# Peptides against a protein of PDB entry 7PB4: the designs that were tried, part 207

Target 1, 105 residues: chain A of PDB entry 7PB4
Amino acid sequence: KMLNIKEYKEKLLSTLGEFLEDHFPLPDRSVKKKKKNIQESSVNLITLHEMLEILINRLFDVPHDPYVKISDSFWPPYVELLLRNGIALRHPEDPTRIRLEAFHQ
Target 2, 218 residues: chain B of PDB entry 7PB4
Amino acid sequence: DALQMAVGYFEKGPIKASQNKDKTLEKHLKTVENVAWKNGLASEEIDILLNIALSGKFGNAVNTRILKCMIPATVISEDSVVKAVSWLCVGKCSGSTKVLFYRWLVAMFDFIDRKEQINLLYGFFFASLQDDALCPYVCHLLYLLTKKENVKPFRVRKLLDLQAKMGMQPHLQALLSLYKFFAPALISVSLPVRKKIYFKNSENLWKTALLAVKQRNR

## One batch from the design tools (peptide; made by RFdiffusion4, then SolubleMPNN)

Design b2_p16_6_s3 (from b2_p16_6, 6 letters changed)
Fold by OpenDDE base, seed 4:
Structure b2_p16_6_s3 (fold): chain B 105 residues (1-105), chain C 218 residues (1-218), chain A 16 residues (1-16)
Amino acid sequence: as target 1 above (105 residues)
Amino acid sequence: as target 2 above (218 residues)
Amino acid sequence: MKEQLLRLMVKELVEL
């Protein structure tokens, strides 16, 4: 039973990854080249898939403190997307921390 | 072969320079239709064409025709189905295409190679019950997918609310009966013992094609 | 709509 759940989780994560690649791709670095003044923060942005993996893993690994610190690798529109759609919650006291929504309610 | 050329046309899109775009499109559609209904399509061909049908790359008429000929030679990849569901969410397909997709999904359910990923989309399908046009077909799909672990109190409430709104629909009663089977404590309401589970899909658009597929795979 | 699917997929992952 547990093996099946893990396998199902992995498959769902894979499916989610494909879905996110198709529908929520990172903006091509090429388009940002024209407007000079945005500091090319050399920060490698992570995919929405990777972001969700981090959030999911944190929820499972540390359920009593499921919050993840927003790094510079977190594309702000993705953070907003997750928050706006009730997928993630911001920490009440620390706006730099987000968690997955507890969907069990 | 002619099928590969047709699939390639849909995948790559119309070459700008073709003066007879509509004739070319029709030719390739007919090729796909003919092969699909006679022999079925390979899983890879279904993967490509199903995505195209739901992507909004072509008009509704074309998408409908493609979707109607998504008949497997052997199996359908679950990945193709998952991708298709993802396209439904993008909103580039018509309501009629969504209905047709769910009908197709129910019709082809046994030909899908694996169900694990589809089962994980249970919540998505369940949410689609709120669409009156989809509801009968989604109930049928959920009837095929529902496991004990899917039967949760909030889903029971939603089904009962839908029943209150829509009345005692046969498809909804079938699903509720299944829910009661898995979790009798969650459904206090006496459901009429319907001896026959009736889903509208008894006259499947693909009935003849599916019989042919089953005969070829014996 | 795509965001709703995303939410549902994540929900299913968390509920597993």
Scores: peptide ipSAE 0.534, ipTM 0.531, DockQ to the pose 0.507
Fold by OpenDDE base, seed 1:
Structure b2_p16_6_s3 (fold): chain B 105 residues (1-105), chain C 218 residues (1-218), chain A 16 residues (1-16)
Amino acid sequence: as target 1 above (105 residues)
Amino acid sequence: as target 2 above (218 residues)
Amino acid sequence: MKEQLLRLMVKELVEL
């Protein structure tokens, strides 16, 4: 029973990944070099799929502290997307931490 | 060709300069209807037209006619269905359009190329059971989609509560019987052994068209 | 539009 749930979860995550690649791709780095001093933060942004995978895994692995610290690899528009659509919640005392919404409560 | 011009008209919208917008719209709509019922539509044409029908770009009468002629030549793309469901979430379509869409989705279910992304929408479809107008068609769709992993205690409770409210509906009984098959320990209630599963969509609007599609793809 | 669908897909994953 548990093995089948893990396999099914992995399959669903894979299918979600395909959906996210098609509908929520990272912006192409081709934003033209207008010269202003935007620090080339050479930070490798993660996909929305990877972000959701981290959040889902944290919820299952550490259910008593399901919060993930927002890193520089988290594209700010994705964080905002998750928060605005009630997919994620910000920690009440630490705005740098987010969790998946408890859809069962 | 005439079909490409018709699809292009719906995609781009009415050109402002056409004095007879309604006559032009009717001409293109008839072109799509004629081709769809005679030959079926390509997956790409269905992708475009299905999204248009649910986007609210045109009036309800036009959207209804477009949706009624979403007949595949071969297959329907799963992505087209996912996009269509996303439009249902926005709520710009009429209740009648939603009902027609679920009827269409059940009727065309076997012609959808993949089911993996549609299966992820299980929770959305299940939530739509609370709509009395949608409930019969959603039960049929869920009957086609339900896997053992979808049968959870909270969903069983919701189905039993719905049965208490609506009574022993044939479509709800069919879904509950499937749930009992996958998880007999979750359903202590004796369900009547129904010899025949009955859904309202047994007589769909597309029966003749679907027979023709199956004959062409044999 | 796609955002609401995303929420529903994530909800299904969390319910598994």
Scores: peptide ipSAE 0.537, ipTM 0.542, DockQ to the pose 0.470
Fold by OpenDDE base, seed 2:
Formats: structure tokens, sequence, C-alpha cells
Structure b2_p16_6_s3 (fold): chain B 105 residues (1-105), chain C 218 residues (1-218), chain A 16 residues (1-16)
């Protein structure tokens, strides 16, 4: 039973990863290296998959404080996507923190 | 179209190493400003430009000018607003840009097509009350958004604590009065019966433009 | 449709 749940979770995570890569990729940074000093903040954006992994892990690791601090690596459209679709919630007192929605009703 | 070229410039960034980057930027910015103030912008144009203004892609001066010309022809998409708020969380925009955004949001509130998703951001807006520069405008926004379901004991405590720190500010009193209306049992303090709700006139920056929008949509 | 599917997938992961 436990092995089946772990295997199923791994399979589901893999399927989610593939789904996110196909449907919610990061915008290609392929805007050519023309040296224009647009300080595109050299911050490496994380994938939506990585963002969800962080949020899921935080929920399981620290269930009493399941909030993750939004960093510069969080692409704002992904944050918006998660909030808009009821996948994530903002902290009521700290707008820089988000959590996964508690789907356990 | 000149507007499409201008929007495309801001979206895609400058294509060629034009020697005159600043002149090109200024030209496109003036194009957007002229169209926005004369005719308003389409919802799609607002979506693109509002996102750019808050993303930190350009400098504060440019972002401020873009944000000032986010005037709708008809409606603003709630999705554009939600996306804009997501950028505020990342903190790439200046404090002045945040203030301007909240002023804009209050001024344009009636032109936003839907409010369901914006209402879900209530907690985020409420947290922004702690910023002294934002507080007057956030109170006004919350006054527009607050439903009975939003009035919670912890929020009442936070508002009372804020009043203790800031004093009896008209905008805070207006919000507290609304809270007392929805949940009189949570607010035991005697609030002065203000006959008139007073907020800073956020619309002043767009007053002429808003009148023009209302006239076109009649 | 894609966003709804995403929500369902995440829900399933969390309920595990």
Amino acid sequence: as target 1 above (105 residues)
Amino acid sequence: as target 2 above (218 residues)
Amino acid sequence: MKEQLLRLMVKELVEL
C-alpha cells in the first residue's frame, strides 16, 4: 500500500511536470543578446513545476506555517496563475508569502 | 498603426540597437499617452502595458508615465489587475509606483469588468495598510471591496491597532465605519458618526479622462 | 481548461 502511494505520487509529479512544460513554459529568454542595458534582473526564474514543488514540500514539511516567501525567482504570471485558479493563497498579513490552498475540505 | 508599434516596442523591447534608444522610447511613450488620453486604450493594450509598468522592465520614470496613461476605452480586465498585483508582491517597482497603482485601481474600479478575482486578493490589500504611503488609498480600495465575509476579528484588531498608531485618520474611520456596519458586535468602540465618507481624491489624476470615458460609453 | 486541469492535478497531489 505505501509503496503504491509513493509510486503513484512520483508518477503524478512526473505527469504534472510534463504537463507544465508543455502548457506553461517560461517565456524563452531568447530575446537576442543585444547589449541593451535593460537590466533584465539576471535572476534565474524557476519553472512553475519547481514553484509548485516548493509549495507542496513546504505544506508537508511545515504544515503549521505552510507559507513560502515569494522571491525574485518567482515569475509573477505564475504567482497570478496559482492565485487566480485557487491553487495558492496569499498570507493574510504578509503579501510576500503564499501557500497552497488547503484542498482538504 | 502607431499605437500597435508603440505597444509592440514596450512588449518586445527595442529590436535594433538604434543609436537613439531614448528618442525611440520617448516617441512610443508619447504615442501611447496621446491615444490613451484622447480615446482610451483597449483592454488588451492595458493588459500588456500595465504588466510592463509593474514588471521593472523599464525605469521608474517610464513606468510612472505608462501607469498614468492606463485609461480604458471601455473596460479593464480583472485578469490584468490580478497580474498587476502579482508584480507588486515581487517588489521590483518603486514605492511611488505602488502608490500610483493603488490610486489608479481606485480611480478605475468601476471600469473593471469583474470583481470576483480581485475580491480574493482582499487579504493582500489589507496587509498593505501597514505602509503609511499606501494606507489612504488601500483604505479606499478596501471600502469598495469589503463584504460581510471579509470582516473578521483579526482584521478589526489590526485596524484598531493601526488607528492607535496613526490616529483617527478619515480614510481609516471610513473603513472602520463600514466594518461596524457589517459586524457591529466586533467594534465596541464609539466611532464618530461621520455624515460624509472622506477619501483622498484619487481620481484627480484621471478626472478629465474618466469624464471622457463615461461620455463615450453613454 | 488547462488551468482547471492544473488545479485538479495539484489537488490530487496534496490529497495524497
Scores: peptide ipSAE 0.560, ipTM 0.386, DockQ to the pose 0.318
Fold by OpenDDE base, seed 3:
Structure b2_p16_6_s3 (fold): chain B 105 residues (1-105), chain C 218 residues (1-218), chain A 16 residues (1-16)
Amino acid sequence: as target 1 above (105 residues)
Amino acid sequence: as target 2 above (218 residues)
Amino acid sequence: MKEQLLRLMVKELVEL
């Protein structure tokens, strides 16, 4: 039973990935607006798919502490997107940590 | 061509300067209707017009007419359907438009190119079962979408509760029978052996058009 | 609009 749920979760995540690539792509770095001071933060931004995968996995793996620390790889607009739409919640005491919303109704 | 001009009108909206906005709207709407029923629409045209019909950009009468002519020439893009469902979530369309959309979705189901993203919306569709106006059509849609992995104990309970509330509806019985097929251990209740599955929408508004599409694509 | 759809998809995943 547990194996089938994990496999199904992975399949759904993969399918969600396709949706996210189409509708929520990372901004192309190619808009070279010439303003000098954008520190090329060498940090590779993760996709929204990868971000959701991390959050979902944390919820399933550690349900008693489902919070993920926001890294520099988390594109801020994605974080705000998730929070604004009630997909994720910020930790009440630590603004650097977010969790998936408990949709368990 | 006339169709491109009509689609462009709906996409860009009415140019302010036309004194006779209603006549122009009607002209373009008739153009879309004529092409859709005769030849079907390209996937790109359906993508544009379906979103317009559900966006609330136009009035309910116009949206209804647009939605009624969402007849494919060949295929409907899954992305167009996903976008359409997203508009349902925003709630800018009328209840009648929602009903019509679910009827359309069931009628056009076989013409949708992929189902992977639509299957992710299973929970959303299932939640719409509580709407008495949508319930018959949602049951039909869920009958088409349901996989073994969708059959969960909580959904079985919800369906049984719904049956207790509204009685033994044919569309609900059809869905429950499918659930029992996938997960017999979850449904202890003896379901009547129905020889035929009956959904209310066996005669869809698009039957003639869909037959024509199938004949052209053979 | 697509954001609300995203929420629904994520909800489906979490309800597993």
Scores: peptide ipSAE 0.538, ipTM 0.540, DockQ to the pose 0.448

Design b2_p16_6_s4 (from b2_p16_6, 6 letters changed)
Fold by OpenDDE base, seed 1:
Structure b2_p16_6_s4 (fold): chain B 105 residues (1-105), chain C 218 residues (1-218), chain A 16 residues (1-16)
Amino acid sequence: as target 1 above (105 residues)
Amino acid sequence: as target 2 above (218 residues)
Amino acid sequence: MKEQVLRLMVEELVEL
């Protein structure tokens, strides 16, 4: 039974990954180099899949403090997407921390 | 091959230079229809055409005709179905196309090679129960997909709430009866013992085609 | 619609 749940979870994560790759890809780095001094923060953005994996893992690993600190690798539109759709919640006292919503609490 | 040319036309899209775009489209559509109803389509052809039908690349009339001829020669790839469901999420297809897709999915369910990934979409299908137009067909699909592990207290509550709103619909009662079978402790409500499970899609558009497919694969 | 599916998939993962 437990093995089946783990396998099911892994498959669900894989399916989610494929779904996210198809429908929520990172913006192509083809932002035209208009020369203005925007600090090319060479920050490697993570995929929405990777972001969700981090959030899910934190929820399972540390259920009493399921919050993840928002890093520079978190694409702001993805954070907003998760918050706006009730997938994630911002920490009430620390806006730099988010968690997955507890859908069944 | 005429079929390969037709599939290639839908995949690549209309070549800009053709003055008779509509005649060319109709020719290729008829080619696909003729082969599909006569012989069925290969899994690869279904993969391509099913995605096209749901992508919004063509108009609703064309998409409807393509979807109606998604008849397998042997099997449908599970991956094609998963991709198709992903297109439903994008919302570029009409409500009528969504209904037709669920009807197709139920009709072709036995010809899908695997069900593992489709079972992972259980939550998505379950959420679609809230759409009154989809509800009868989604109930039928869920009846085919439901395992004991899918029967959760929150889903039971949602089904009972839906029944309270919509009344005792035959398709909803069928699904609730299955839920009660898997988890009798979660459903305290007395369900009427229905002798026959009835789903609206018992008369599918593909009845004759499905018989032919089964005969070819025997 | 994409977002709803995303929510549902995540919900299912969290419930497992």
Scores: peptide ipSAE 0.539, ipTM 0.628, DockQ to the pose 0.514; fails the geometry check
Fold by OpenDDE base, seed 3:
Formats: C-alpha cells, structure tokens, sequence
Structure b2_p16_6_s4 (fold): chain B 105 residues (1-105), chain C 218 residues (1-218), chain A 16 residues (1-16)
C-alpha cells in the first residue's frame, strides 16, 4: 500500500510539474538586465514545482511539523500565490515558515 | 503538403505580410477540416492543433472549428490531452469550448494511447462537476476514468451534495453507481437500480468519423 | 482559474 501511494504521489508531482512549467514559469532572467542597480542576488530561484515538492515532502515526512522555512530561493510571488489561494499557510508565530494546507486531513 | 502548410500556419501564426489574413485563415482551416474528416490527423498534428485550439491564440469560432476536427487517424497522445487540460485551467477558452472539449475527450477516449497521466487529473475533472454546463460530460468522463483509488469519502459527499442540489440526474446516478460498486461502504443510500446507464450522446458530433477511424484501424 | 486547478492538484496530493 505505501509503495503504491509513493509511486502515485510521484506521478502526480510529475503531472503537476508539467502544469507548472506551462502556466507558472519563473520570469526570464533577461528582463532584469536593463536596470543596473538591482544587486544580482546570486540566489538561484527554484521553480514553483520544486517549492511544492519541498512542501509536499515535508508534509509527508514530518506530518507533526510540516513547516518549511522560506529560503532566499523562494520567489516571493510564488509564496504569495500559494498563501493567497489557500494552498499554503504561514506559521502562526513565525512568518518565515510555511506549510501546505491540511485540506481534508 | 497542404496540411503541413496549414498546421504550420496555425503553429507559427499569421505572417504579417498577408493582406487577406481572414481568407488565408479560412483556407488553412478548410484544409485541416477536409483532411481530418476524410483521413483523420496524425498524433503530432493533433498535438499541435489541440494546443492551439485551447491556448486562446485564435478566436472562439476558429478554436471551435479546430477542436471539432481533432479526429485521429490512429491514436491521440495522452500528452496532448494533458496539455489541453492545462490550457482549460488558464481560462483563455470560452465556456462553449470547455464543453466541446469534454465532449471531444469522451468521444475520443478509446483512441487515447494511455490513461495513466489522465487519471492523475481526476481531481481536476471532479472539481469541474460544479459547473452545470460541464457536469453531464464530466460525469461521463469520470465514469470512464474512475478507479477504486479515486473513490474517497470526500468525493462521495460532494456527489451526494451535488445530487441534493440538482436532483437525481441520470449522469450523476451513473457515476454514483460506479462509486458504490468500488466502495459500497461509503454509499449507504439505496441507488435506484437503473437497467441502463444513460449519458448524453457526446459522440454524436464525431460518430461518422469515429466509425470510419475504427474501420480503417481494423 | 489556473490557481484553482493548482489548488485541486495539490489537494489530491495531500489527500493521498
């Protein structure tokens, strides 16, 4: 049973990844070139797929503390997207931590 | 060939220099329609054109015509369907296009090469039951897709709530009967024993073409 | 609409 759930989860994540690549791509780095002064924050932004993968994995791996610390690799618009749409929740005491919504659990 | 030129036109978009864009568009649409209804389209052609029809690149009339001629020569790629569903989510297509897509998906279901990825979209399709215009066709699609693993208590509740709202619709009863088959413990309500499962005949738009496809592939 | 679909896909993953 557990193996089937894991495999199904991975398949769902793959499908989600394809969906996210098509509809929620990271902004092309090319637009940042014209304004000189934005410090090239050396931080590689992760995809929304990778962000959700982290959140989902944390929920499954550590269900009693499913919160993930927001890193500099988290594109702020993605964080806000997840929060605004009720996909993720901020930790009540630590705004730098987010978790997936429990939905029907 | 004429079909490749037509597909290329839709893929690349209208070249700026054509004075009569509408005439050129109509010519290419007719080419696609003629080939699709006579011979069917290759999986690659369906991949390109289905994506275009749902992307919002063209107007609703054009998208509707393209979608109506998404008739396979042999098979439809599951990936094409997944991409198409992704476009439905973006909301660039009209409500009528969504209805037509679900009708198409049901009609063409047997011609889709694989169902593994489509089954992963079960939750998305299930959510579309809330749309009154889509509900009959979504029920039919879900009837084709539903596995035991998809039958969850929360979905049963949603279906029962939907039945309470819209009444005992034949398409909803068909889906509920399937749910009861997979998970009898989740559905305590006695469903009327319907001798015949009845869905709206979504395939009627393509019936002649589908018969021809089946005959060619025998 | 795309955000709603995203939510539904995530819900499906979480409800497994």
Amino acid sequence: as target 1 above (105 residues)
Amino acid sequence: as target 2 above (218 residues)
Amino acid sequence: MKEQVLRLMVEELVEL
Scores: peptide ipSAE 0.498, ipTM 0.668, DockQ to the pose 0.456
Fold by OpenDDE base, seed 4:
Structure b2_p16_6_s4 (fold): chain B 105 residues (1-105), chain C 218 residues (1-218), chain A 16 residues (1-16)
Amino acid sequence: as target 1 above (105 residues)
Amino acid sequence: as target 2 above (218 residues)
Amino acid sequence: MKEQVLRLMVEELVEL
């Protein structure tokens, strides 16, 4: 039973990854070149898939403190996407921390 | 071959320089239709064409025709279905295309090679029950997909609420009966013992094609 | 619509 859940989770994550790559790709680095004023923070942005993976893992690994600190690798539009769609919640006291929504609480 | 050329046309898109774009499109579409209905399509061809049909690359009429000819020679890849569902979410396809897709998915369900990833999309399909046009077909799909692990209190509540809104629809009753089978404690409501589960698609658009597929794979 | 699907997929992952 547990093996099936892990495999199922892995498959779901893979499917989610493909979905996110297709529908929520990171903006091509080429588009960033034209608008001068975006500070070229040399920080490699993570994919939305990676962001969600971090959030999911934190929820499972540390359920009593499921919050993840927003790093510079977190593309702000993705953070806002998750927040606006009720996928993530901002920490009430620390706006730099977000968690996955507890969909069943 | 003619099919590879047709699939390649849809994949690459119309070459800008062709004066007879519509005639070329129609020619390739007819090629795909003819092969699909006669022989079925390879899993790879379905992967490509299904993606195209749902991507919004072509108009609704073309997408509808492509989707109607997504008939497997042997199997449909689960990955193709997952990709297709992803496109449904992007909203580039029409409501009619969504309905047709769910009808197709139900009709072709037995020809999908694996169900593990599709089962992961259970929540997505369940959410689509709120669409009145999709609801009958989604109920049928969920009836095929539902496992004990999927039967949760919140889903039971949603189904009962939907029943309160839509009335005692046969497709909804079928799904509720299955839920009651898996989790009798969650459904206190006396469901009418319907001896026959009737889903609208007893006559699949693909009935003849599916019979042919089954005969070839025997 | 894509965002709703994303939510549902994540919900399913969290429920597992």
Scores: peptide ipSAE 0.540, ipTM 0.627, DockQ to the pose 0.499; fails the geometry check
Fold by OpenDDE base, seed 2:
Structure b2_p16_6_s4 (fold): chain B 105 residues (1-105), chain C 218 residues (1-218), chain A 16 residues (1-16)
Amino acid sequence: as target 1 above (105 residues)
Amino acid sequence: as target 2 above (218 residues)
Amino acid sequence: MKEQVLRLMVEELVEL
């Protein structure tokens, strides 16, 4: 039974990933506007899919502390997207931490 | 090809310089309609045109006509449906377009290549039950989509509340009966044993076209 | 919006 639920979740996550790739891709860094000085913060941004996977996994793995620390790999517009749409919540005391919304739990 | 030109027109939009924009639009729309009803459309053509119909790029009359001719030659991509649903949330389409979309979705359900992504939208469709105009068609769609894993206590409560508000609607009873089948412990209410499930005939608009599609795919 | 669909998809995942 547990394996079936896990497999089903993985399938759903995969399908979500496809949806996110189509509708919420990372901005192409290809606008090489020539201006020199923007410190290309070499930080590899993660996909929204990866971000959601982290949040979902944390919710299930550590339900008593479901918060994830926002790293530099978290594209700020994605964080704001999740927060504004009630998908994620900021920690009440630490704005650098977010959790997935529990919805009907 | 005339169809490719028509699809390209809708995709790229009207070229500014055409003095007769309305005549050009009508010409291309008729081209799409004629091909769709005679031969059906390729999955790629449906992908493009379905998104256009729901994006609000054109007026309601045009969108309605496009949506009515979303008849597959063979299959519809599930991705096209997912994209279409995303546009429904944007609120740029009319209520009548939404109704037509759900009717279309039910009518074309068997021609959709995959259901995995559509199943993830179960919650969205379920939330749309609150719209009185959509409710009959959404119930039919949910009847086709519902799996045991979708039958949750909160959804049962919502359906019962909806039944209390709307009365014993045949489409709602059909969905509740399915829910009771999957989770009898969640539905204590005695549902009338309906031997036959009756939904509004969503296929009526496409009946002839669907028969033709089925005949071509035999 | 696309975001509403996203929310509903995530909700479905969490509720499963």
Scores: peptide ipSAE 0.529, ipTM 0.636, DockQ to the pose 0.464

